# Peptides against a protein of PDB entry 1LOE, part 31

Target 1, 181 residues: chain A of PDB entry 1LOE
Amino acid sequence: TETTSFSITKFGPDQQNLIFQGDGYTTKERLTLTKAVRNTVGRALYSSPIHIWDSKTGNVANFVTSFTFVIDAPNSYNVADGFTFFIAPVDTKPQTGGGYLGVFNSKDYDKTSQTVAVEFDTFYNTAWDPSNGDRHIGIDVNSIKSINTKSWKLQNGKEANVVIAFNAATNVLTVSLTYPN
Target 2, 181 residues: chain A of PDB entry 1LOE as posed
Amino acid sequence: TETTSFSITKFGPDQQNLIFQGDGYTTKERLTLTKAVRNTVGRALYSSPIHIWDSKTGNVANFVTSFTFVIDAPNSYNVADGFTFFIAPVDTKPQTGGGYLGVFNSKDYDKTSQTVAVEFDTFYNTAWDPSNGDRHIGIDVNSIKSINTKSWALQNGKEANVVIAFNAATNVLTVSLTYPN

## One batch from the design tools (peptide; made by RFdiffusion4, then SolubleMPNN)

Design b1_p12_3_s4 (from b1_p12_3, 5 letters changed)
Fold by OpenDDE base, seed 1:
Structure b1_p12_3_s4 (fold): chain B 181 residues (1-181), chain A 12 residues (1-12)
Amino acid sequence: as target 1 above (181 residues)
Amino acid sequence: APFFDKLKTEFK
Protein backbone atom coordinates (compact mmCIF):
# COMPACT_ATOMS: atom_id res chain seq x y z
CA THR B 1 0.00 0.00 0.00
CA GLU B 2 0.99 3.61 -0.53
CA THR B 3 -0.06 6.64 1.46
CA THR B 4 0.43 10.26 0.53
CA SER B 5 -0.32 13.13 2.86
CA PHE B 6 0.32 16.81 3.20
CA SER B 7 -0.60 19.56 5.60
CA ILE B 8 -0.43 23.30 5.24
CA THR B 9 -1.30 25.21 8.38
CA LYS B 10 0.32 28.47 7.32
CA PHE B 11 0.49 29.59 3.73
CA GLY B 12 3.70 31.42 2.95
CA PRO B 13 4.32 34.14 0.41
CA ASP B 14 6.17 31.66 -1.78
CA GLN B 15 4.31 28.43 -1.20
CA GLN B 16 6.18 26.20 -3.60
CA ASN B 17 3.96 23.16 -3.16
CA LEU B 18 1.03 25.05 -4.64
CA ILE B 19 0.37 26.12 -8.19
CA PHE B 20 -1.60 29.33 -8.29
CA GLN B 21 -3.99 30.02 -11.13
CA GLY B 22 -5.87 33.17 -11.93
CA ASP B 23 -6.23 35.46 -8.98
CA GLY B 24 -5.20 32.95 -6.34
CA TYR B 25 -2.43 33.98 -3.98
CA THR B 26 -1.31 33.92 -0.37
CA THR B 27 -1.50 36.75 2.09
CA LYS B 28 -1.07 36.89 5.84
CA GLU B 29 -0.55 33.14 5.94
CA ARG B 30 -3.88 32.47 4.22
CA LEU B 31 -4.63 31.05 0.81
CA THR B 32 -6.83 33.58 -0.93
CA LEU B 33 -8.79 32.56 -3.99
CA THR B 34 -10.43 35.86 -4.79
CA LYS B 35 -10.65 39.39 -3.58
CA ALA B 36 -13.97 41.09 -3.08
CA VAL B 37 -14.09 42.34 -6.65
CA ARG B 38 -16.21 41.30 -9.58
CA ASN B 39 -15.31 38.78 -12.23
CA THR B 40 -12.40 37.04 -10.59
CA VAL B 41 -11.40 33.42 -10.62
CA GLY B 42 -8.62 32.04 -8.50
CA ARG B 43 -7.45 28.50 -8.04
CA ALA B 44 -4.68 26.73 -6.22
CA LEU B 45 -3.46 23.25 -7.03
CA TYR B 46 -1.31 20.96 -4.99
CA SER B 47 1.83 20.88 -7.07
CA SER B 48 2.45 17.16 -6.89
CA PRO B 49 0.09 14.77 -8.64
CA ILE B 50 -1.71 12.30 -6.44
CA HIS B 51 -2.98 8.88 -7.39
CA ILE B 52 -6.64 8.68 -6.50
CA TRP B 53 -8.00 6.37 -9.18
CA ASP B 54 -6.58 4.10 -11.82
CA SER B 55 -8.38 4.70 -15.09
CA LYS B 56 -7.53 1.26 -16.39
CA THR B 57 -8.25 -0.97 -13.42
CA GLY B 58 -10.84 1.19 -11.73
CA ASN B 59 -9.07 0.92 -8.41
CA VAL B 60 -9.67 3.89 -6.16
CA ALA B 61 -7.82 5.05 -3.08
CA ASN B 62 -9.35 6.09 0.17
CA PHE B 63 -8.82 9.73 0.87
CA VAL B 64 -9.68 12.37 3.40
CA THR B 65 -9.29 16.11 3.13
CA SER B 66 -9.91 18.64 5.85
CA PHE B 67 -9.68 22.38 5.69
CA THR B 68 -10.93 25.58 7.19
CA PHE B 69 -12.34 28.35 5.05
CA VAL B 70 -13.68 31.84 5.44
CA ILE B 71 -15.96 33.64 3.07
CA ASP B 72 -15.75 37.32 3.82
CA ALA B 73 -18.16 39.24 1.66
CA PRO B 74 -18.79 42.96 2.06
CA ASN B 75 -22.53 42.34 1.78
CA SER B 76 -23.81 39.12 3.33
CA TYR B 77 -26.94 39.27 1.20
CA ASN B 78 -25.04 39.62 -2.06
CA VAL B 79 -22.44 36.91 -2.20
CA ALA B 80 -21.25 35.24 -5.38
CA ASP B 81 -20.35 32.68 -6.34
CA GLY B 82 -18.66 30.49 -3.76
CA PHE B 83 -15.79 28.09 -4.20
CA THR B 84 -14.93 24.43 -4.61
CA PHE B 85 -12.59 21.80 -3.46
CA PHE B 86 -11.91 19.81 -6.60
CA ILE B 87 -9.98 16.93 -8.06
CA ALA B 88 -9.05 17.19 -11.72
CA PRO B 89 -6.42 16.05 -14.20
CA VAL B 90 -2.89 17.27 -13.58
CA ASP B 91 -2.94 19.67 -16.50
CA THR B 92 -6.16 21.31 -15.39
CA LYS B 93 -6.64 24.98 -16.16
CA PRO B 94 -9.25 27.47 -15.01
CA GLN B 95 -12.61 26.87 -16.63
CA THR B 96 -15.69 29.05 -16.86
CA GLY B 97 -16.08 31.59 -14.09
CA GLY B 98 -19.14 32.91 -12.36
CA GLY B 99 -21.61 30.23 -11.46
CA TYR B 100 -19.35 27.58 -12.95
CA LEU B 101 -16.85 28.39 -10.21
CA GLY B 102 -13.89 28.22 -12.57
CA VAL B 103 -14.10 24.44 -12.55
CA PHE B 104 -16.80 23.44 -15.04
CA ASN B 105 -18.14 24.61 -18.39
CA SER B 106 -21.59 23.07 -18.54
CA LYS B 107 -24.52 21.78 -16.56
CA ASP B 108 -24.57 18.82 -18.91
CA TYR B 109 -22.55 15.80 -17.91
CA ASP B 110 -19.16 15.98 -19.59
CA LYS B 111 -17.10 12.87 -19.15
CA THR B 112 -14.08 14.58 -20.65
CA SER B 113 -13.94 16.92 -17.67
CA GLN B 114 -12.76 14.16 -15.35
CA THR B 115 -13.48 16.47 -12.46
CA VAL B 116 -15.18 15.97 -9.12
CA ALA B 117 -15.83 18.94 -6.90
CA VAL B 118 -17.39 19.79 -3.60
CA GLU B 119 -18.93 23.20 -4.01
CA PHE B 120 -19.77 25.73 -1.38
CA ASP B 121 -22.24 27.65 -3.44
CA THR B 122 -23.42 31.04 -2.27
CA PHE B 123 -25.32 32.14 -5.38
CA TYR B 124 -28.51 30.68 -6.79
CA ASN B 125 -28.26 29.89 -10.48
CA THR B 126 -31.77 29.10 -11.66
CA ALA B 127 -30.60 26.86 -14.47
CA TRP B 128 -28.99 24.21 -12.29
CA ASP B 129 -29.12 24.93 -8.56
CA PRO B 130 -31.69 23.46 -6.15
CA SER B 131 -35.04 25.11 -6.65
CA ASN B 132 -35.38 26.21 -3.04
CA GLY B 133 -32.73 28.84 -3.68
CA ASP B 134 -30.76 28.00 -0.56
CA ARG B 135 -27.05 28.42 -0.34
CA HIS B 136 -25.76 24.91 -0.39
CA ILE B 137 -23.01 22.40 -0.39
CA GLY B 138 -22.97 20.39 -3.58
CA ILE B 139 -21.15 17.41 -4.95
CA ASP B 140 -20.39 17.89 -8.62
CA VAL B 141 -19.36 15.10 -10.96
CA ASN B 142 -18.31 16.29 -14.40
CA SER B 143 -20.97 18.98 -14.26
CA ILE B 144 -21.79 22.13 -12.35
CA LYS B 145 -25.19 20.56 -11.73
CA SER B 146 -24.69 18.75 -8.44
CA ILE B 147 -25.58 15.11 -8.03
CA ASN B 148 -26.46 15.89 -4.42
CA THR B 149 -26.85 19.01 -2.32
CA LYS B 150 -27.41 20.09 1.24
CA SER B 151 -28.65 23.46 2.40
CA TRP B 152 -26.00 25.51 4.15
CA LYS B 153 -26.35 28.72 6.10
CA LEU B 154 -23.35 30.91 5.39
CA GLN B 155 -21.89 32.64 8.39
CA ASN B 156 -20.13 35.51 6.72
CA GLY B 157 -16.62 36.08 7.98
CA LYS B 158 -16.65 33.00 10.21
CA GLU B 159 -14.40 29.99 9.97
CA ALA B 160 -16.02 26.81 8.71
CA ASN B 161 -14.45 23.41 9.19
CA VAL B 162 -14.82 20.98 6.31
CA VAL B 163 -14.09 17.28 6.11
CA ILE B 164 -14.33 15.44 2.81
CA ALA B 165 -13.77 11.71 2.93
CA PHE B 166 -13.99 9.00 0.33
CA ASN B 167 -14.36 5.36 1.29
CA ALA B 168 -13.21 3.18 -1.58
CA ALA B 169 -14.86 0.08 -0.16
CA THR B 170 -18.31 1.64 -0.24
CA ASN B 171 -17.74 4.29 -2.93
CA VAL B 172 -19.23 6.88 -0.59
CA LEU B 173 -18.04 10.46 -0.58
CA THR B 174 -18.91 12.07 2.73
CA VAL B 175 -18.94 15.81 3.28
CA SER B 176 -19.33 17.62 6.57
CA LEU B 177 -19.28 21.30 7.39
CA THR B 178 -19.40 22.86 10.84
CA TYR B 179 -19.03 26.29 12.34
CA PRO B 180 -17.26 25.72 15.63
CA ASN B 181 -17.71 28.26 18.38
CA ALA A 1 -14.59 5.84 -15.39
CA PRO A 2 -15.66 3.63 -12.50
CA PHE A 3 -14.93 6.28 -9.91
CA PHE A 4 -17.43 8.65 -11.43
CA ASP A 5 -19.99 6.01 -12.31
CA LYS A 6 -20.16 4.44 -8.87
CA LEU A 7 -19.84 7.50 -6.68
CA LYS A 8 -22.34 7.77 -3.87
CA THR A 9 -22.68 10.73 -1.57
CA GLU A 10 -23.51 11.52 2.02
CA PHE A 11 -23.71 14.68 4.05
CA LYS A 12 -23.04 14.70 7.76
Scores: peptide ipSAE 0.696, ipTM 0.956, DockQ to the pose 0.805
Fold by OpenDDE base, seed 2:
Structure b1_p12_3_s4 (fold): chain B 181 residues (1-181), chain A 12 residues (1-12)
Amino acid sequence: as target 1 above (181 residues)
Amino acid sequence: APFFDKLKTEFK
């Protein structure tokens, strides 16, 4: 049994515990995933592998993560797709397909992906997103097509607080998003 | 994989 934890309050110019992929970088002590242009993908990985599930025994660890984020998306049409918190194999590479949030590459369930993501989705993709067209939070398991979604009323430019927790005893992944008053 | 097969979800 082991426990791993980390906390980053301010993201520095040389954040040694992160691996940056694509257009991801730090600026003004914030993690910035993309440039404000079309067809940009950026990711940041925690630099040390974390043993969350054991492929041999099937044992799974509890985990919890929390973060704050700001999205500027004043409309629903001239905006990017959003972002994810994700867990993927150590050799994961950014994916460039539009709408796939840099993490997935298909709406078909692919067990070999071994990727789970919580998406904060600001763009409606008719092929897989909830039909109501709402901005939404989604939980994505081996597919960009979420296994569960919740409508999300984005407060443009405001800080959102997110908590994502997995309880290994119940196998429940819990997601909460709040805007502090 | 058990993690993916058994995963349940909840929004709070």
Scores: peptide ipSAE 0.713, ipTM 0.956, DockQ to the pose 0.798
Fold by OpenDDE base, seed 4:
Structure b1_p12_3_s4 (fold): chain B 181 residues (1-181), chain A 12 residues (1-12)
Amino acid sequence: as target 1 above (181 residues)
Amino acid sequence: APFFDKLKTEFK
């Protein structure tokens, strides 16, 4: 089997292996998805296609991704919608913003989306989010309504370490988030 | 079927 890997430790002003969409950009060697204002959508795609699932053969690849992120809000209890790590078709374009995180368009299952996302959701949307109102990590399949969620306590301005792994043999997607400091 | 149709999840 073929293996593809990439690593971006610093995001430069000329990051050729990323495709920026919407308001996504780089600053201070970090990828910034929004302008830190309301009603913005920003995305960044890895520029090279990654073969995860082959519709013809049915073959599915294992994958693991890790990244760090920081949410720096003016108030730890007053933040925007959050963000996602997502896997979508190569021709994917920004979708609905706000609570849909620029990745989905509906809480209803949309098979045409072909999008899987791990959301780091900082805003409670009563229409689809867990009723406890907690900020949460969610796993989304073709819908903004997560198939599974876990409460997450945001540490404002602190780096969170995320590891997302998929085991093709077991079909298990594993998500971990830690604040090492 | 797409792999995500049979997706199972785990939080660590």
Scores: peptide ipSAE 0.722, ipTM 0.965, DockQ to the pose 0.843
Fold by OpenDDE base, seed 5:
Structure b1_p12_3_s4 (fold): chain B 181 residues (1-181), chain A 12 residues (1-12)
Amino acid sequence: as target 1 above (181 residues)
Amino acid sequence: APFFDKLKTEFK
């Protein structure tokens, strides 16, 4: 077996192990996906392909990723759409923006997408989001309509710690979000 | 694809 790992504590201006798409960039040693303007999509991909699933054998790797994020919303009641951590084919390009988070194009299941995402969704889209209207964490499989969601209280300007783990033996994707402070 | 079809989820 083989293990691939990487860690980025400070994001530099010319971060060579990231591929930036759309408006994604680094500033002040942070990865920034957008410039807080309307109708923009920014993405950053790890530059090396990672073998997570094999379409021929069906083998799937275990993986764990952790990161911290901060959402600074000028108005906590008027925010953008949020963001995702996602896994997609190596040639992935930005998809539909807005509520589709630049990762999906439909609320209908699209097997050709081959994309899984953990969304941190700050905007209620009536057509597919949980009916309670809560900000939420969602797990998206080939669709912006989550297969599972959990209500999430955004703490504006505070660092959130995220851990996303996949156990190949059980096929369970586990998501944890905490505000340590 | 098997990965997508078999995926289960959990929130901690």
Scores: peptide ipSAE 0.694, ipTM 0.954, DockQ to the pose 0.808

Design b1_p12_4_s1 (from b1_p12_4 with T1S T3S A10E)
Fold by OpenDDE base, seed 1:
Structure b1_p12_4_s1 (fold): chain B 181 residues (1-181), chain A 12 residues (1-12)
Amino acid sequence: as target 1 above (181 residues)
Amino acid sequence: SLSATVDLKEVF
């Protein structure tokens, strides 16, 4: 068996186990993806490759990840576009910004993307988002168009706790989001 | 919570 584990409670200015891309950086012990500025994309990658599955044995990894995030938008009624937790190849680079959240380039399924993401989407894009227009969490596979979504009421400036778990026996990815306060 | 079936072997 193989196990990879990491924990970052405070983000330093020289965080050695992260690769920063675009406008992503650390400040005040927090990872900051973007500031409230138009047309920006920021990403941070865990620097060590993770073995998701083994082609020789067919074994697929189970995983659990948890994190806390804060969206602090200057205008609570105008918040765009959200962010993702994602898994992609080691040489991944920033993709299309805006509604594509810097990780996808199409609403059509593109197997060459090789990207799985959990989106926390604060902006309604008519072309692919759920028609109710709600802010939502979504599970994305090789497309910005989620395979499943659930409405999410953003609490601006408040800490949200997220747990993402994958069960290899069932191939079920599960996301939970809570506001403890 | 939110869930979906994802075949990681088909993605990666």
Scores: peptide ipSAE 0.787, ipTM 0.980, DockQ to the pose 0.960
Fold by OpenDDE base, seed 5:
Structure b1_p12_4_s1 (fold): chain B 181 residues (1-181), chain A 12 residues (1-12)
Amino acid sequence: as target 1 above (181 residues)
Amino acid sequence: SLSATVDLKEVF
């Protein structure tokens, strides 16, 4: 079994294993996707391709990723759109910003997108988000309209721990978010 | 936690 792994504890100015797109950059050993500026998109890609599945054998990889993030909004009631962890083709480029999170272009299923994302969505978009209006975590497949969501209470300025795991035997993608004490 | 069934072979 082939295994690929990487770990970034401190994000430096010369992160050779990341490809920065749009407004994404590193500062103070953090990866910063966007500043508190409207209509900006920042992305960071792992520079090496990840082998998700093998078309010859049909084997699909298991994977697990973990990260810590902080959303520090100047006003907890006036925040930006959020961000995603995503998997997309190696030549992926920034997509539509705003509520599309720079990753998607449609609320309708678009097979040509070839994108799976876990969204941490802080802004309610009436056209596709859960009707309860809650900030939420979502699993997105070829659409900004999530196939499943769960309400999430943002703790502004606090570190959130995320674990995303995929079980190839069951095809189940699992997301866990916690705010440790 | 949140979960969903995703067929990666159909996506990629």
Scores: peptide ipSAE 0.777, ipTM 0.979, DockQ to the pose 0.960
Fold by OpenDDE base, seed 4:
Structure b1_p12_4_s1 (fold): chain B 181 residues (1-181), chain A 12 residues (1-12)
Amino acid sequence: as target 1 above (181 residues)
Amino acid sequence: SLSATVDLKEVF
């Protein structure tokens, strides 16, 4: 079977296998998606296209991705919007910021978006987020309104480990998040 | 953990 893999242990100042968009950049061996100011969008894309499925055979790729992230909020009661891991067309550009996390433009299903995202959402948007107001993980398909969510207790400044897996046999996308430290 | 069914062929 066709396999594509990559690993980035430390992010360098000239990370050639990433395409930076908006305010995304690397510093101190970390990928930084945002500046500590309002109304910014930062994204980083893996530079090589990924073959998701084959229209001739109908085969769909399995995948597993893992990463560690830290959210540093200046105040636990005054946080930004969060971030996503996403898959989108090769010509993807930054989309609406704020609650749309730079990857979507609508709470209504929009097939033209062609975007799947896992959101780590730290800001409650009353128009689409779960009514309990909890910070949450969400799975988003062509909409910022998640098809499923799970409450997530943000630990400010702590490293979170994430694993995202897709099983092509079942079409199930699974997300796990832990704070091991 | 969190899971959902996603048809990638329909999306892409």
Scores: peptide ipSAE 0.747, ipTM 0.976, DockQ to the pose 0.959
Fold by OpenDDE base, seed 2:
Structure b1_p12_4_s1 (fold): chain B 181 residues (1-181), chain A 12 residues (1-12)
Amino acid sequence: as target 1 above (181 residues)
Amino acid sequence: SLSATVDLKEVF
C-alpha cells in the first residue's frame, strides 16, 4: 500500500516541501496566504504529488489531513473571502477571480477544473453561498457552489482545529472544525 | 461536522 504523509508544525522561511503561489508566504512560523489588502490571493501546495487513485486497479486512497488556522474577520462585510484546503492537478495555478477563494475561476460548475475543496468562507456571496448569509464551511466539487455546507460560528482571532477525512469505501468526505481553547 | 459524498475517480 502506497502512503504519503507529512507534518509541518513550524512553517519556515524556506519551507522545502511547499510551493508558494501568489501572495502566499511564511512569517513567524505561520503560513500566510494573503496580504492585508484588497484583491490578493495566495496558495501553498505540498510539493510532492500525491496519488489519489490507481487507474489500473481502481483503488482510491483514503486520506486524513489536519491543520490549525486563525482568521481575523471582526465583521462580515469588510473582510476577505476566506480560504480552502484543496486537491487539484499538479499544474494547478492560483485563480484571481473575486469570491472564488483562489481555486475556482467562475461561478459555474466546471468538470475540467478537477478540484475538490473544503472552504472556510467568511464572506457572503449572494450568487452561490447559502441564503442565510452565515459564515460557513463547505465541500466544493469543481464548483464554488458547495455540494454541502454548514454554518460556522467564527471565533475571531482564535485557533481553529480542522480535520478532513476521506473514506474511500463510502466515498464520504468529512470535515470537523473545533475551537479547543 | 460536515460531510458529503465525493467520487474522486470521477473528479481526477
Scores: peptide ipSAE 0.805, ipTM 0.981, DockQ to the pose 0.956

Design b1_p12_4_s2 (from b1_p12_4 with T1D A10E)
Fold by OpenDDE base, seed 3:
Structure b1_p12_4_s2 (fold): chain B 181 residues (1-181), chain A 12 residues (1-12)
Amino acid sequence: as target 1 above (181 residues)
Amino acid sequence: DLTATVDLKEVF
């Protein structure tokens, strides 16, 4: 059984195991995705390809990832869209369409995108977001319209802990978000 | 927690 793992506690100015896209950069030992202005998209990719499944054996990988993030979104209207954790082909490029979280490029399902994302969405888009208008976390498969969502009570400017786990035996992806003391 | 069933072999 092959295992790939990495840990980045402090993001350095020359982080060799990350590929930065768009406006993504590091500062004060943190990864910063945007410049906190309108029409900005930034991404960071783990530089080594990961082996999700093996077509010869049929084996699918289990995985778990954890991270801590801070979002400043003091209201529901004058804010950006949020961010995602995503898995996509190695040649993936940032997408600049508004509301698509830098990952998708249309409001429609597109199997050719080959993308799984967990969204942390701070802006209500009437066309695809849950109708209650809540900030939410979502699981996205080839579409900005999540296959499932859960309301997220944002604590503005506070550190949130996220754990994302995939169980290959059940095909269940699990997302947990907490605000620790 | 938020959960969903995803078939990674169909996506990738």
Scores: peptide ipSAE 0.814, ipTM 0.981, DockQ to the pose 0.936
Fold by OpenDDE base, seed 1:
Structure b1_p12_4_s2 (fold): chain B 181 residues (1-181), chain A 12 residues (1-12)
Amino acid sequence: as target 1 above (181 residues)
Amino acid sequence: DLTATVDLKEVF
């Protein structure tokens, strides 16, 4: 078996283990995906490929990812569109922005996307989001339309802690979000 | 927590 791990506590201006795409950059030791500007997409990729599963053995990796994020919107009542943690092929490029969060292109299932994402969605898109209109976290597989969601109360400007874990024995992906302060 | 079943072998 193999194990790959990384940890970034403070993001430097020349973070060598990240590939920045679109408007993504680092400032004040934080990874910044977007500023409060219309029609922008920013992404950052871990620079080394990860081995998710082995076609010869059928073995699938377990993984756990944790991070802290802050959404700092100038208007707490108008926040769009959110962001994702995602896994995609090594040659992945920014996809459709806006409600597609820069990682998907369709609400219809598209196997060619080869993308799994956990979304932290702050904007209600009537075509695919939960009908209650709540801000939510979601698990997305080859579609911006989540296979499951949970309502999430955004605390603007506050740090949220996220843990994402995948159990290969059960194929269960688990997402936890908390505001510790 | 939010959970879902995902078959990564079918995705990647």
Scores: peptide ipSAE 0.804, ipTM 0.982, DockQ to the pose 0.949
Fold by OpenDDE base, seed 5:
Structure b1_p12_4_s2 (fold): chain B 181 residues (1-181), chain A 12 residues (1-12)
Amino acid sequence: as target 1 above (181 residues)
Amino acid sequence: DLTATVDLKEVF
């Protein structure tokens, strides 16, 4: 079996193993997807392709991703749309912004999207988000409309720890989010 | 935790 791994504890000004798209950049050793302004999309891609599955063998990769994020909104009751961790084709480009999080273009299932995302959604979009209006974590497959969601209480300015794991034997994707402090 | 079943072979 083949294993690919990477770890970034401090994001440098010239981070060569990341491809920055849109407004994504590094500052103060942190990856910043957007500034606190409207109409922006920022993305960062791992620069090397990841082999998700092999059509010859039928083998599907297991994977684990962990990261820490901070959302620091000027107004905790008036925030932007959120962000995603996503897997998409190597030539992927920023997609529709706003509620589509720069990753999707449709609330209807679109197989041509070839995108799986875990969303950390801070803004309620009536057309596709859970009806309770809660900020939420979601698992998105070829659509901004999540196949499953879980309510999430944003702690503005606090560090959240995320672990995303995929078990190829069961096809189960698991997302955990905690505020350790 | 949040979980879902995803068939990656059908996506990619």
Scores: peptide ipSAE 0.807, ipTM 0.982, DockQ to the pose 0.957
Fold by OpenDDE base, seed 4:
Structure b1_p12_4_s2 (fold): chain B 181 residues (1-181), chain A 12 residues (1-12)
Amino acid sequence: as target 1 above (181 residues)
Amino acid sequence: DLTATVDLKEVF
């Protein structure tokens, strides 16, 4: 079995295995995606391409990723749009901001996007988000309109643990989010 | 947990 892995416990100012885009940067050993201002998009990419599937054999990789994040909103009743974990082509660039989270450009399925994302969405966009208006986790495939969502209560300023796993045998992507503290 | 079926061959 071919395996690749990486781990970043502390994010340094010269983090060589990350490519920063937009307003993404590191500070105080943390990866910071956005400034606490309007109309900002920040992204960070793992610097090495990952092999998702083999066209010769048809084999698809299993993968597991885990991370801890904090959303710190100046006002718990006035938050920004959220963020995503995403997989996209190696030449990917920041896309539409705001409700599109910097990774998509349409609510309609767009095969040319070639993007899979897990969104942690803190802002209700009436055009595509679940009608209950809840903040939510979503799985997005070539569209900002999630193929499935689950309500998620944001705990402002607290650390959330995320595990994202893909099982190639079943094609099931699983997302787990917990607030351990 | 949140789950969905995703065919990565169709995406990438």
Scores: peptide ipSAE 0.781, ipTM 0.980, DockQ to the pose 0.960

Design b1_p12_4_s3 (from b1_p12_4, 4 letters changed)
Fold by OpenDDE base, seed 3:
Structure b1_p12_4_s3 (fold): chain B 181 residues (1-181), chain A 12 residues (1-12)
Amino acid sequence: as target 1 above (181 residues)
Amino acid sequence: SLSAVVDLKEVF
């Protein structure tokens, strides 16, 4: 049995276990992915590769990750796209195409991207987002077009708690988002 | 909550 774990309570200016990409940086002990301007992309990767599955045994890892985030999106039109939690190959690079959350590079399914993402999407893109136009949480497999979504009632500027769990026995990925009282 | 079936062996 192999287990890997990490915890970051306060993000420092010299966070050694993170790789920053694009405009990602730390400030006031928080990880900040973007500047408050148009056309900004930022990412942060855990610096050590993780072992998702073993090709020799066929065993797949269970995992649970949790984090807290804040988004400022006071309206539905003059705002950015949101953000993702994602898993991708170690050589992954930020993508700058608008609407693709810094992770994908087209509106089409692309198996070669080898990317699983949980999106927290604040901008309605007619071409691929749920037709109701709601802000939403989505599970993305190699595509900006989510395999499943759920409407998300954003509490602007408030801290949201997220738990993402994967059960290897069932292959079920589960996302929970709550606003604590 | 939101759930989906994801085959990680096929993705990675």
Scores: peptide ipSAE 0.809, ipTM 0.981, DockQ to the pose 0.949
Fold by OpenDDE base, seed 1:
Structure b1_p12_4_s3 (fold): chain B 181 residues (1-181), chain A 12 residues (1-12)
Amino acid sequence: as target 1 above (181 residues)
Amino acid sequence: SLSAVVDLKEVF
């Protein structure tokens, strides 16, 4: 068996286990993906490759990840575009910004993307988002068009707790989001 | 909570 584990409670200016891309950086012990400026993309990657599955044995990893995030938008009624937690190949680079959240390039399924993401989407894109227009969490596989979504009421400036779990026996990815306050 | 079936072997 193989196990990889990491924990970052405070983000330092020289965080050695993260690779920063685009406008991503650390400040005040927080990881900041972007400032409230249009047409920006920021990403941060865990620097060590993770073995998701073994082609020789067919074994697939179970995993659980948790994190806390804050969206602090200057205007609570105008918040774009959200962010993702994602898994992609080690040589991954920033992709299309805006509604594509810097991780995808198409609403059509593209197997060459090799990307799984959990999106926390604050902006309604008519072409692919749920028609109710709600802010939502989504599970994305090789497309910005989610395979499943759930409405999410953003609490601007408040801490949200997220848990993402994958069960290899069932292939079920589960996302939970709560506001403790 | 939100869930979906994802075949990671087909993705990666």
Scores: peptide ipSAE 0.796, ipTM 0.980, DockQ to the pose 0.960
Fold by OpenDDE base, seed 5:
Structure b1_p12_4_s3 (fold): chain B 181 residues (1-181), chain A 12 residues (1-12)
Amino acid sequence: as target 1 above (181 residues)
Amino acid sequence: SLSAVVDLKEVF
């Protein structure tokens, strides 16, 4: 079994294993996707391709990723759109911004997107988000309209711990988000 | 937690 792993504890100015796109950058040992500026998209890609599945054998990889994030909005009631963890083709480029989170272009299923994302969505977009209007985490497959969501209460300025795991035997993608004490 | 069934072979 082939295993690929990486860990970034401190994000430096010369992160050679990341490809920065748009407004993404590092500062103070943090990865910053965007500043508090409207209509900007920032992305960071792991620089090496990840082998998700093998077309010859049909084998699909298990994977787990964990990270800590902070959303620090100047106004908790006036926030930006959120962000995603995503998997996309190696030549992926920033997509539509705003509510599409720089990763998707449609609320309709688009197989050509070839993108899976976990969204941490802080802004209610009436056209596709859950009707309760809650901030939420979502699992997105080839569409900004999530195949499943769960309400999430943003704690502004606090560190959230995320674990995303995929079980190849069951095809179940699992997301866990916690605010540790 | 949140979960969903995702067929990665159909996506990629």
Scores: peptide ipSAE 0.786, ipTM 0.980, DockQ to the pose 0.970
Fold by OpenDDE base, seed 4:
Structure b1_p12_4_s3 (fold): chain B 181 residues (1-181), chain A 12 residues (1-12)
Amino acid sequence: as target 1 above (181 residues)
Amino acid sequence: SLSAVVDLKEVF
């Protein structure tokens, strides 16, 4: 089977296998998606296209991705919107910021978006987020309104480990998040 | 953990 893999242990100042968009950049061996100011969108894309499925055979790729992230909020009671891991067309550009996390433009299903995202959402948007107001992980398909969510307690400044897996046999996307430290 | 069914062939 066709396999593509990559690993980035430390992010360098000239990370050639990433395409930076908006305010995304690397510093101190970290990928930084945002500046600590309002109304910014930062994204980083893996520079090589990924073959998700083959229209001739109907085969769909399995995949597993893992990463560690830290959210540093100036105040735990006054945080920004969060971030996503996403898959989108090769010509993807930054989309609406704020609650749309720079990857979507609508709470209504929009097939033209062609975007799947896992959101780590730290800000409650009453128009689409779970009514309990919890910070949450969500799975988003062509909409900022998640098809499923799970409450997530943000630990400000702590490293979170994430694993995202897709099983092509079942079409199940699975997300796990832990704070090991 | 969190899971959902996603039809990638429909999306892409």
Scores: peptide ipSAE 0.761, ipTM 0.978, DockQ to the pose 0.959

